# Peptides against a protein of PDB entry 6RGO, part 56

Target 1, 392 residues: chain A of PDB entry 6RGO
Amino acid sequence: MALKLLGFNQDATCFSVISSNKGVTIYNCDPFGKCFELEKSTSNDEELDFLVEMLFSTSLIAVVDKTIGASKRKKLKIVNTKRKATICELTFPHEIMDVIMNRKIICVVLKSDQIFVYDISCMKLLRTIDVRGEKLKSTSKFRNSEAVGDIGVRVSLSTDNNSILCYSSYSKSDKENAPLNDIVVFDALKCIQINVLPAVHQSNIVCIACSPDGMLMATASEKGTIIRVFKTIDTENDEPILVNEFRRGSRPSRISEMKFNHDNTLLACVGESDTIHIFALPVTTTEADANEDDTLQQSSHSLSSSINGLQYISKGLANRFGKIIVSKIPTQSQQRHVAYIKIPENAKYRIGFPKDTTNTIHICGEDGNYLVYSIPRNEVGPCTLVKSNTFD

## One batch from the design tools (peptide)

Design b1_p19_1_s4 (made by RFdiffusion4, then SolubleMPNN; from b1_p19_1, 8 letters changed)
Fold by OpenDDE base, seed 3:
Structure b1_p19_1_s4 (fold): chain B 392 residues (1-392), chain A 19 residues (1-19)
Amino acid sequence: as target 1 above (392 residues)
Amino acid sequence: DEKEKLEELKKLLEEAEKL
């Protein structure tokens, strides 16, 4: 049967799939089993497409029927899975591209590059963000974007109550073909823009992840070779906003999903490659506990001289073109993965981090595999398979 | 109807806050 993966919920306790014969099925991870099924409304051999966002392990889901020819591509349904009942139905002016939510906010991304932000408690519209309209105020040319191909606004929302929304925006370059390579950080509760990170990649951003606490964000471009991790808020202490740069690989490959673990110590990525990569984030030790006297005087004398030359070029260009945020991490500091999982070629996978186990990752495949892996702590290497289940 | 749907939504959100 053709399966299509929708993804894990916020705590990786459940995952959602589309089965060509059944419609939408939600699986519980532990104990493994079906917890909900949404039957196919049509007997037609049409390729089923859905968006399903689940609020943790609750019976609250947001559903969009994206099936081709369906007049429903503009409709969001809020459904109680225990009752199989529609609580709320919203209709949008354009096709829904993405839906993301937490306990406070639901965000709806449209094909028009608009983001609708709602208070989930009452389904009241808080804000409409017009990512294209901000560009059109700067550039007089209406792009007839009928060719909105695979490039659109990407979003990620913190899973906490702070509700930090990160989204891709168009660069302010006067070029007709301005890429979606800026990031906006937005407080979705207060409806305030917190930060703007200009030109975080040279090409369009295709994947964004926000940390659970909203303090970090990860970005990948359409090249998918480099992942960058940023602080969402400018620290007063002149600290670099760019905290990490990871190398997934040398070959271009699309990243479809990235996730932080619950304590911000790991970042995982998955996509069109045969490998899930897991990166370690340096723990930002707050300076408080640095009192232990371990005098390891390792004589790191020699490598300081070559770095000074690259800093001079950075200062001259930064003054002329604005704060080039990317300029401070030398390409030599690109870290590799600390762990990996090999997956079948051409199988799409989704990833999730469970809340209770910082060194465990859940994955599911369009091959019908649900897999639990242990992540090595003290060595660089493959993850160990702990549990496997199959689904249809 | 709308009031009952809003109370159902609130109960589901209260379930989510306990997780």
Scores: peptide ipSAE 0.567, ipTM 0.948, DockQ to the pose 0.649
Fold by OpenDDE base, seed 5:
Structure b1_p19_1_s4 (fold): chain B 392 residues (1-392), chain A 19 residues (1-19)
Amino acid sequence: as target 1 above (392 residues)
Amino acid sequence: DEKEKLEELKKLLEEAEKL
């Protein structure tokens, strides 16, 4: 049977899939099993396509039927899975490209490069973000989306209640073909833009991940060779703070998904390559009050060795051309993965980090495999398979 | 109907805040 992966929920306790014969199925990860099934509404041999966003392990889901020819591609349904009932239905002027949510906010991304931000508690529209801006509304040339493939606005939302929204935006260059290579950081609750990171890549951004707390973001371009991690809110001398630059590989390969773990110590990426890469982040010691005395001699075998290479590239060349070229971390300071998982070539996989086990990763494939891996802490190497299940 | 749907939504969100 053809399977299509929709993804994990926010805490990797559930994942959703499309089965060509059954429709949408939601699986619980532990104990492993089906927890919900949405019956196929059409008897036709049409390739099913859906968006499904879950609210953690609750019975609340957001659903979009994206099946070709369906007028339903403009409809968002909020569904209670326990009752099999539609709570709310919203209709948009354009096709829905993405839906993301947390406990406070739903964001709906349209093919028009608009983001609709809703208060989930009352389904009230808080903001419409027009990423093209007013200048591009006059050029009624919808990029014929057929020839310029999967290039659209990308979004990621913090899973916490602060509701930090990161989205890709067009560079301010007066060129008709400006790339989607800027990032905007937006407080979705207050409806305020809090930061702008200009030209974080040379080409369009195709993948964004926000950390659970909204303090970090990861970005990848169409090349998928370099991943950059930035602070979302903090700036240094009004400039974006680049925390890490990771090398996924030397060959171009699309990254489809990135995820931070719950404590911001790991970043995983998956895509068209035969390898899931896991990168280590520096532990940001928040200077929280280390007041209390307790002498736990935990042997800090500091991984001291590799930090020495942060040569400050001198400020001198930025002035002449007004383009804030994000200071490229020297190619020598590009970190590689600390861990990896080999996956079948041409199999699409999704990734999730469980909340309670920061060194565990959940993965699922369109091959019908659900796999749990342990991530090595003290060595660079392969992850260890801990649990495997199959689904249909 | 709309009020009952809003109260149902509120209950599901109160479940999500406990996770």
Scores: peptide ipSAE 0.571, ipTM 0.949, DockQ to the pose 0.658
Fold by OpenDDE base, seed 2:
Structure b1_p19_1_s4 (fold): chain B 392 residues (1-392), chain A 19 residues (1-19)
Amino acid sequence: as target 1 above (392 residues)
Amino acid sequence: DEKEKLEELKKLLEEAEKL
């Protein structure tokens, strides 16, 4: 059967799939099993396409039927899975490209590069963000963006109640073809722009991950060779703080998804490559609990000295060119993965981090595998398979 | 109808705040 992965929920307790024969199925991870099934409403042999966003382990889902020819691609349904009932339906002026949510906010991304921000409690529109509107002061004709169907506004939302929204924006370059290589950080509750990170990559951003607490974000371009991690809110001298630069690989390969774990110590990435990469983030030791574990101090000192060395290089170059060139971390200081998982070639996988086990990753494949891996902490190497299940 | 839908939505969000 052709399976299409929709992804994990916010805490990796559930994942959703499209089965060509059944429609949308939601699986619980532990205990493993089907928790919801949305039957195929159409008898047509059309390839099913859906967006499904689940609110943690609740019976609340947001659903968009994106099936080709469906008049429903502009409709968001909020569904109670226990009742199999639509609570509300919203209709948009354009096709829905993405839907993300937390306990406070739903964000709906349209093909028009608009982000609609809703208060989930009443489904009231709080803000419409027009990502093109900031560019429209320059005479950029509507490129028939039909031809490059895969490059649009990317979004990520913090899973906490602070509701930090990170989205890709067009660079202020007068070029007709300005890339989506800026990041805007937005408080979705207050409807305030907090930060703007200009030109974080040379090409379009195709993947963004916000940390659960909204304090960090990871970005990848269409090249997928470099992942950058920034602070979202904090700035140094009104400049963006680059925390890490990771090298996934030397060969270009699209990254489809990135996730932070719940304590911001790990970043995982998956995409078109045969490898899920897991990177370690520096633990920000707040000075307070400096008492007990003496042994981990040696690795932190080398990273802090490297970051301070980068700050010295950035100050000298930034002043001369007026472009915040995100200081190219010298290729020598680009960190590699600390762990990896091998996946089948051409199998699309999704990733999730469970809340209770910071050293565990959940993955699921369009091959019908749900896998739980343990992540090594003390050595660079493969993850260990702990649990496996299959689904159809 | 709309009031019942909002109360149903509120109940689901109260379930989410406990997770």
Scores: peptide ipSAE 0.566, ipTM 0.948, DockQ to the pose 0.656
Fold by OpenDDE base, seed 1:
Parts: structure tokens; sequence; C-alpha cells
Structure b1_p19_1_s4 (fold): chain B 392 residues (1-392), chain A 19 residues (1-19)
């Protein structure tokens, strides 16, 4: 059977899949089993496509039927899974490309590069963000929408109540072909732009992850060779703070998903490669509780990689050619993965971090495997398989 | 109808705030 993965919920307690024969199925991770099924409403042999976003382990889901030929690609349904009932239905002017939510906010990304931000408690529109509208002031030529393949606005939302929204935006370059290589950080509750990170990659951003607390974001370009981690809100001398630069690999490979764990100590990435990579983030010692005296001299050779704060010296060498030279962190300071999982080359995988176990990762594949791995703490190496289940 | 749906939505969000 052809399976298509929709992904994990925010706490990795559930994941959603499309089965060609059944429709949408939501699985619980522990105990493993089906918790919801949305039957195919049409007998047509059309390839099913859906967006499903689940609000944690609740019975609240957002659903979009994206099936080819379906008049429903512009409709968002808010569904109670326990009742199998539609609570709310919204219709948009354009096809829905993505839906993200937390306890306070739901964001809807359209094919028009618009983001609609709603207060989930009343389904009131708070803001329409027009990612193209800032560009339309300079160049009236619509890019022929046909040649822009899988390149659209990418979004990520913090899972906390602060509701920090990170999205990709077009660079201010007068070029008709400006890349989606800027990041905007937006307070989705207050509807205020907090920060703008210009030209974080040389090419279009294809993946963004926000940390659960909204304080960090990870970005990857079409090349998927380098992942950058930035602070979202904090700036140094009005410049973006680059916390980490990770090297996934030397060969280009698309990253489809990235996630932080719940304590911001790990970043995982998955995509078209045979390998899920897990990176360690430096523990920002908050200076606070230096008080407790406990003398245990365990000579943990903390590899204090003195991440000397690479002040992003924007040497404003406005060299005449408008190349924002993204100051390459010296290739020697690019961190590798600390752990990895090998996956089948022909199966798409999705990732999730459970809340209760910071060194555990959940993965699921279009091969019908749900797998739980333990992440090594003290060594660089493969993750250990702890649990496996199959689904159809 | 719309009021009852809004009350149902609020109840589901209150369940999410307890998680």
Amino acid sequence: as target 1 above (392 residues)
Amino acid sequence: DEKEKLEELKKLLEEAEKL
C-alpha cells in the first residue's frame, strides 16, 4: 500500500499518515495503535493528499483535503476526532500549502505566499502576512508560478504560548529572481515583527524549525549541507546571533524536516538522504544558580568548544555587486552530528521528540515502520533501536 | 450552532492547556 507521512504532533505522542486505501489515520505512539481514522469520502482511485495538524494529544485536528481535482484544497476544517465532527470550516482565496498550530495560534500558508494568522480560541483572523507584498513595491512582474517548483514560503511556530512564528521571506534584492533566503521572526499573538535575519543562506530556505520555547531557530537551504541555528529574539549590536553552524554532509541533499528536542539540547534533521542526523546544541549555562557547593570533581573533559562568540562582523563592505557575503564560519568550526540513524533510501521519514525523554527520538517511515531510538550521550555514533512497531 | 461550536473549541483548548 502507498503510505504518505504527515508527521508527528508537537510532543511526538501521535503521528498521522495517509493510506491510499483508508484515508487519514492517526496513530498513538504509546500504547501503539490507531486513535483516529478519517475514511476516504470518495470512491475515486485518485491519489490522496492531505494536510493534518494535531494539537498535542487532544482530539483537535486541522485538516485540508489536497487531493488532485478536489474543490477542498482551499478549505481548512477544524475537526473533533472523538466526535468525528467539523467544528469550524474556513475557505481561503488560494490553495493551502501548510498549516501549523499551538494552543493559541493557527497559521495557514497559501500558495500565494500569504500567511493567515488566527486566534485558535475564536478562529478570528489576527493578521494576513503577505510575503510577496513587500517585494511587489519594487517589481510588478509576477514570476510565472509554473517555474517555481517546490519553492514556497516555509514556516515554523513555537509550541509554547509565546507563539513565535519564523517564516522565510524574499531578500530585498532588486533582482526579479530574489531568493527566499531571509527569515522573519514574528510574535503571532501581538502581530509584531520582532526580528529580520537577512540572507541566512545563499539559496532559498526549504526547511525551518523553531525551538519549543521560540528562542532558537534552525534553517536549511536547498543544498541541505549546512544547518544554521540562530537566536530568534536576541540581537547583538542589531545583528542576528548565530549560535551554531552544523554540517549535515558534503553532498547536496534536501532536508524535509528539522526538530529541536524539548530542552533545546538536540537538533535532528531528516530528508532525502539515507541518514537522520542529530546535532548537539551547546548548553547555554544560564549564569543563575552558581550557589550549590557540591564538590564532585568529576573531570568531565567538557569539550568546551569555546564557541568564541563569532561576532557576525557585518563588515559593511557594500561591494558594488550586492553580494551579501554571508561570513562563512571557518569550515573548521562547523560541528558534525553527534548521533545518526540509518534509514532506507527509498522511504521518507518524519521525526519527533517526546517530552519526557530528552535522549529519545521517534521516527516513522512510508515503509510502515514506527521506530523509537535512544540517542547516545557520551559518544559519537549510531542511535540504538529501543522499540519498533509496524502500521499499514 | 456557531456558539455551541465555539464552546466545544474552547473546551478542547482547555484540554490542551492541561498537557
Scores: peptide ipSAE 0.574, ipTM 0.949, DockQ to the pose 0.659

Design b1_p19_2 (made by RFdiffusion4)
Fold by OpenDDE base, seed 3:
Structure b1_p19_2 (fold): chain B 392 residues (1-392), chain A 19 residues (1-19)
Amino acid sequence: as target 1 above (392 residues)
Amino acid sequence: EEEEEEFAEEIIEKLEEQS
């Protein structure tokens, strides 16, 4: 059967899939089993397409049926899974591209580059963010709406109650074809812009992850070769906003998903490649305990060649925005422990980090595999398979 | 798990009362 992965929930306790024969199925991870099924409304052999966002392990889900016609693709349903009932239905002016939620906020991303921010407790609209309209105020030329190919606004929301929303925005370049290479950091509760990170990549941003606490974000471009990690908030102490830069690989490959673990010590990425990559993050030690003189002899092996990516932040961008956001990350910071998982070629996988075990990763594949891996702490190498289940 | 389920049940109840 053709499976399409929808992904894990916020804490990786559940994952959702589309089965061509059944519709949407939600699986519990432990104990492994089906917890919910949404039957397909039509007997037709139409390719099923859905968005499903689950609120943690709860009975609250948001559903968009993208299978049939332009009208359904504009409807968001909030569903009680215990009752199998639609609680409320919202209709949008444009096709829904993404839905994200936490305990406070639901965000709906439209094909029009609009983000609708709602209070989940009452489905009250708090803000409409018009990413394109902000550009149109700066640039007189209407981009024709029809050429919205695979490049749209990307979003990520913190899983905590602070509800930090990170989204891709159009650069203020005088060029008609300004890339989606800026990041906006937004407080979704207060409806205020906290920060803007200009030109974090040279090309469009295609993947964003926010940390659970909203303090970090990760970004990847269409090239998917470099992942950058930023602080979401400017610290008063002149600290570089760019905290890390990781190299996924030498070959271009689309990154489809990135996730932080719950303690911000790991960042995982998955996409079109045969490899899930797991990067170690700096522990932001609060200054208090830095007194122990652990003289770990960093063997100075000359990884000189990988820095050439930073040279392309042209001197011109630094002059126009005053703050050099991309300070030269010292080369020494690239020698972090990297773990990996090999996945079948052409199988799409999704990733999740469970809350209780910071060194465990959950993955699921369109091949019908649900897999739990242990992440090595002290060594660079493969993850160890701990548990495996199959689904249909 | 129980605290998250209770929290979602409160949201569901409030949304069902508004519908």
Scores: peptide ipSAE 0.424, ipTM 0.911, DockQ to the pose 0.885
Fold by OpenDDE base, seed 2:
Structure b1_p19_2 (fold): chain B 392 residues (1-392), chain A 19 residues (1-19)
Amino acid sequence: as target 1 above (392 residues)
Amino acid sequence: EEEEEEFAEEIIEKLEEQS
């Protein structure tokens, strides 16, 4: 059967798939099993296409049927899975490209590069963000967005109640073909822009991940060779703070998904490559809990000294290439993965981090595998398979 | 889990009352 992965929920307790025969199926991760099924609305052998966003492990899901007709692709349904009933239906002026939620808000991304922000508790529209409208002050004709089918606004939302929304925006370059290489950080509850990170990549951003707490953001371009991690809110001298620059690989390969673990110590990425990469983030030791384990301090001091050493090198190069605020971390200081998982070639995988186990990663494949891996902490190496299940 | 489902039930109830 052809499977299409929709992904994990916010805490990786569930994942959603499209089965060509059944429709949408939601699986619980532990205990592993089918928890919900949305049957096909049509008997046709049409390739099923859905967006499904689940509110954690709850009975509340958002569904977009993209399978048939331009009208359905513009409808968001809020569904109670216990009752198998649509409790709310919203219709948008344009095709829905993405839906993301937490306990406070739903964000709906349209093909028009608009983001609609709703209060989930009443489905009241809080804000419409027009990502093109900020560009329209420059005479840039509508790029016929039809021709570049896979480049659109990308979003990520914090899973906490702070509801930090990160989205890709068009660079203020006077070029007709300005890339989606800026990031806006937005407080989705207050409806306030809190930060702007200009030109974080040279090409379009195709993947964004916000940390669960909204304090960090990871970005990848269409090249997928470099991942950058920034602070979302904090700035240094009104400049964006680059925390890490990771090298996934030397060969271009699209990254489809990135996730932080719940304690912001790991960043995983997956995409078109045969490898899931897991990167270690520097533990921000808040001074308070410095009492117990002396052994980990030696590794953190070397990282902080290397970051401070990089600030000194950046001042000399910044003068020649004025407006790229991102201190180009020298290629020599680009960190590699600390762990990896090999996946089948041409199988699409999705990733999630469970809340309770910071050293565990959940993955699922269009090959029908749900896999739980343990992540090594003390050495660079492969992850260890702990649990495996199959789905259809 | 129970707190999250209770929270979702409150949202569902409020949305069902508006429909």
Scores: peptide ipSAE 0.415, ipTM 0.910, DockQ to the pose 0.891
Fold by OpenDDE base, seed 1:
Structure b1_p19_2 (fold): chain B 392 residues (1-392), chain A 19 residues (1-19)
Amino acid sequence: as target 1 above (392 residues)
Amino acid sequence: EEEEEEFAEEIIEKLEEQS
């Protein structure tokens, strides 16, 4: 059967799929099984398309039917899965491209490059962010939206209550063709812009991941060769703090999804390549509770790669056009993956990190495989398959 | 899990009362 993956929920306890025959199915990861089914609204052999965002493992989901007609593609339904009932319906001026949520906030991304931010508790609109409107103040010409293929505003939301929203924005360059290569960090609760990271890539950003706590953000461009990790809130001398730069590969390949684990020690990425890559983040030991005691001399050769703080010496070659060129970190300092998973060619996969097991990753494929892998800690190598299930 | 479901039920109830 043709499956389409919608992805994991915030804690990887559930994942959602579109089955061409059934409609939307939500699976529980442990115990593995179907927890919800949304039947097709139409008996037609039309290709199903849906957005589904689940609030953790709860009975609350957001659903967009994208299968038929421009009207349905503009409707967000909040559904109680226990009652199988729509409890709220919102209609938008444009097609819904993405929906993300946490316990406090729903963000709805439109094809117009607008982000609607709602308080989930009452579905009150807190803010409309117009990502184009900031650009239009500089350039009056509506580019015909036809040539903007798969490039739109990307978003990620922290899973915590702080509700840090990271989104891609257009560079303020006077070029009619300004790329979506800036990042805005936004407090979704207070509706305040916290930070702006200019030109984090040379090309359009196609993937963003926020850490669960909202303190870190990972970005990838359409090239998908380099992943950058930044602090979201903290700045050094009003400049963005680059924490890590990872090399996924030498060949261009689109990254479709990235996720941090719950303790911010790992970053995983998946996309069009035959490989899920897992990167280790340096544990910033906050110097706090060094209680003195136990002297056990385990000579763990911690590869303390003393990443001496690469002070982003913005060598102020202020080229006359004010472009902060993110200085190429020397290619020698780019970390590779610490672990990997091989996946079938031409199968789309999604990834999730469970909360309880920081060295475990959940993956699911359009091939109907749900797989649990253990991530090696002490060596660079393949992940070990721990559990496997199949779905239809 | 139970705390998250209880929180979701409170949201659901508030949204059902507004509809």
Scores: peptide ipSAE 0.424, ipTM 0.912, DockQ to the pose 0.895
Fold by OpenDDE base, seed 5:
Structure b1_p19_2 (fold): chain B 392 residues (1-392), chain A 19 residues (1-19)
Amino acid sequence: as target 1 above (392 residues)
Amino acid sequence: EEEEEEFAEEIIEKLEEQS
């Protein structure tokens, strides 16, 4: 049967899939099993497409029927899974491209490059963000439906109550074909722009991940060879702080998903390649007041690879045309993965990090495999398979 | 789990009362 993966929820306690015969199914991870099923409303042999966003493991989900030919591609449904009932329906002027939520807000991304921000508690519209801005509305003929390939506004939301929204934006270049290579950081509760990171890649951004606390973001371009990690709020001399630059590979390959673990110590990425890559982040010791007590000398042999080379992003030579290109960090400071998982070639996989086990990763495949891996702490190498289940 | 469902139940109730 053809499966399509929708993904894990915020804390990797559940994942959702589309079955061609059944419709949408939600699985619990531990204990492993079906927790919800939404039956297919149409007997047509049309390829089912849905967006499903879960609110953690709760009975609240957001659903969009994206099936081709359906008028429903502009309709968001809020569903109570316990009652199997639609609670709220919202209709948008354009097709819904993405939906993200936390305990406070829902963000709806449209094909028009608009982001609608709602208070989840009352479904009140807080803000409409127009990523194209008013100047581009007059000249942007809708990119022909065929040339609307996978290039659109990308979003990520913090899973905490601070509700930090990161989204891709068009560079301020007067060129009709400006890339989506800027990042905007937005407080979704206060509806205030916090930061702007200009030209973080040379090409369009196709993947963004926000950390659970909203303090970090990861970005990848269409090339998927380099992943950059930035601070979201903090700046140095009014310039964006680049924390890490990771090399996924030498060959171009699309990254479909990235996620931070709960404590911001790991970043995972998955996509079109046969390998899930896991990168280590430097532990920012927040100076929590170390009150005095017991000297358990756990010899943390910190692999103090002397990261002496926080090379400042040297002020990118303003080429004669005023484009600040983020100067590439020297290739010598590009970190590799610390761990990896091999996956079947051409299998689409999704990733999740459970909250309580920072060295565990959940993965699921369109091959019907749900897999739990242990991440090695002290060595660079493969992850160890801990649990495996199958789904239909 | 129970504390996570409680806030979602409050949201569900408020949305059901508005519909």
Scores: peptide ipSAE 0.435, ipTM 0.913, DockQ to the pose 0.842

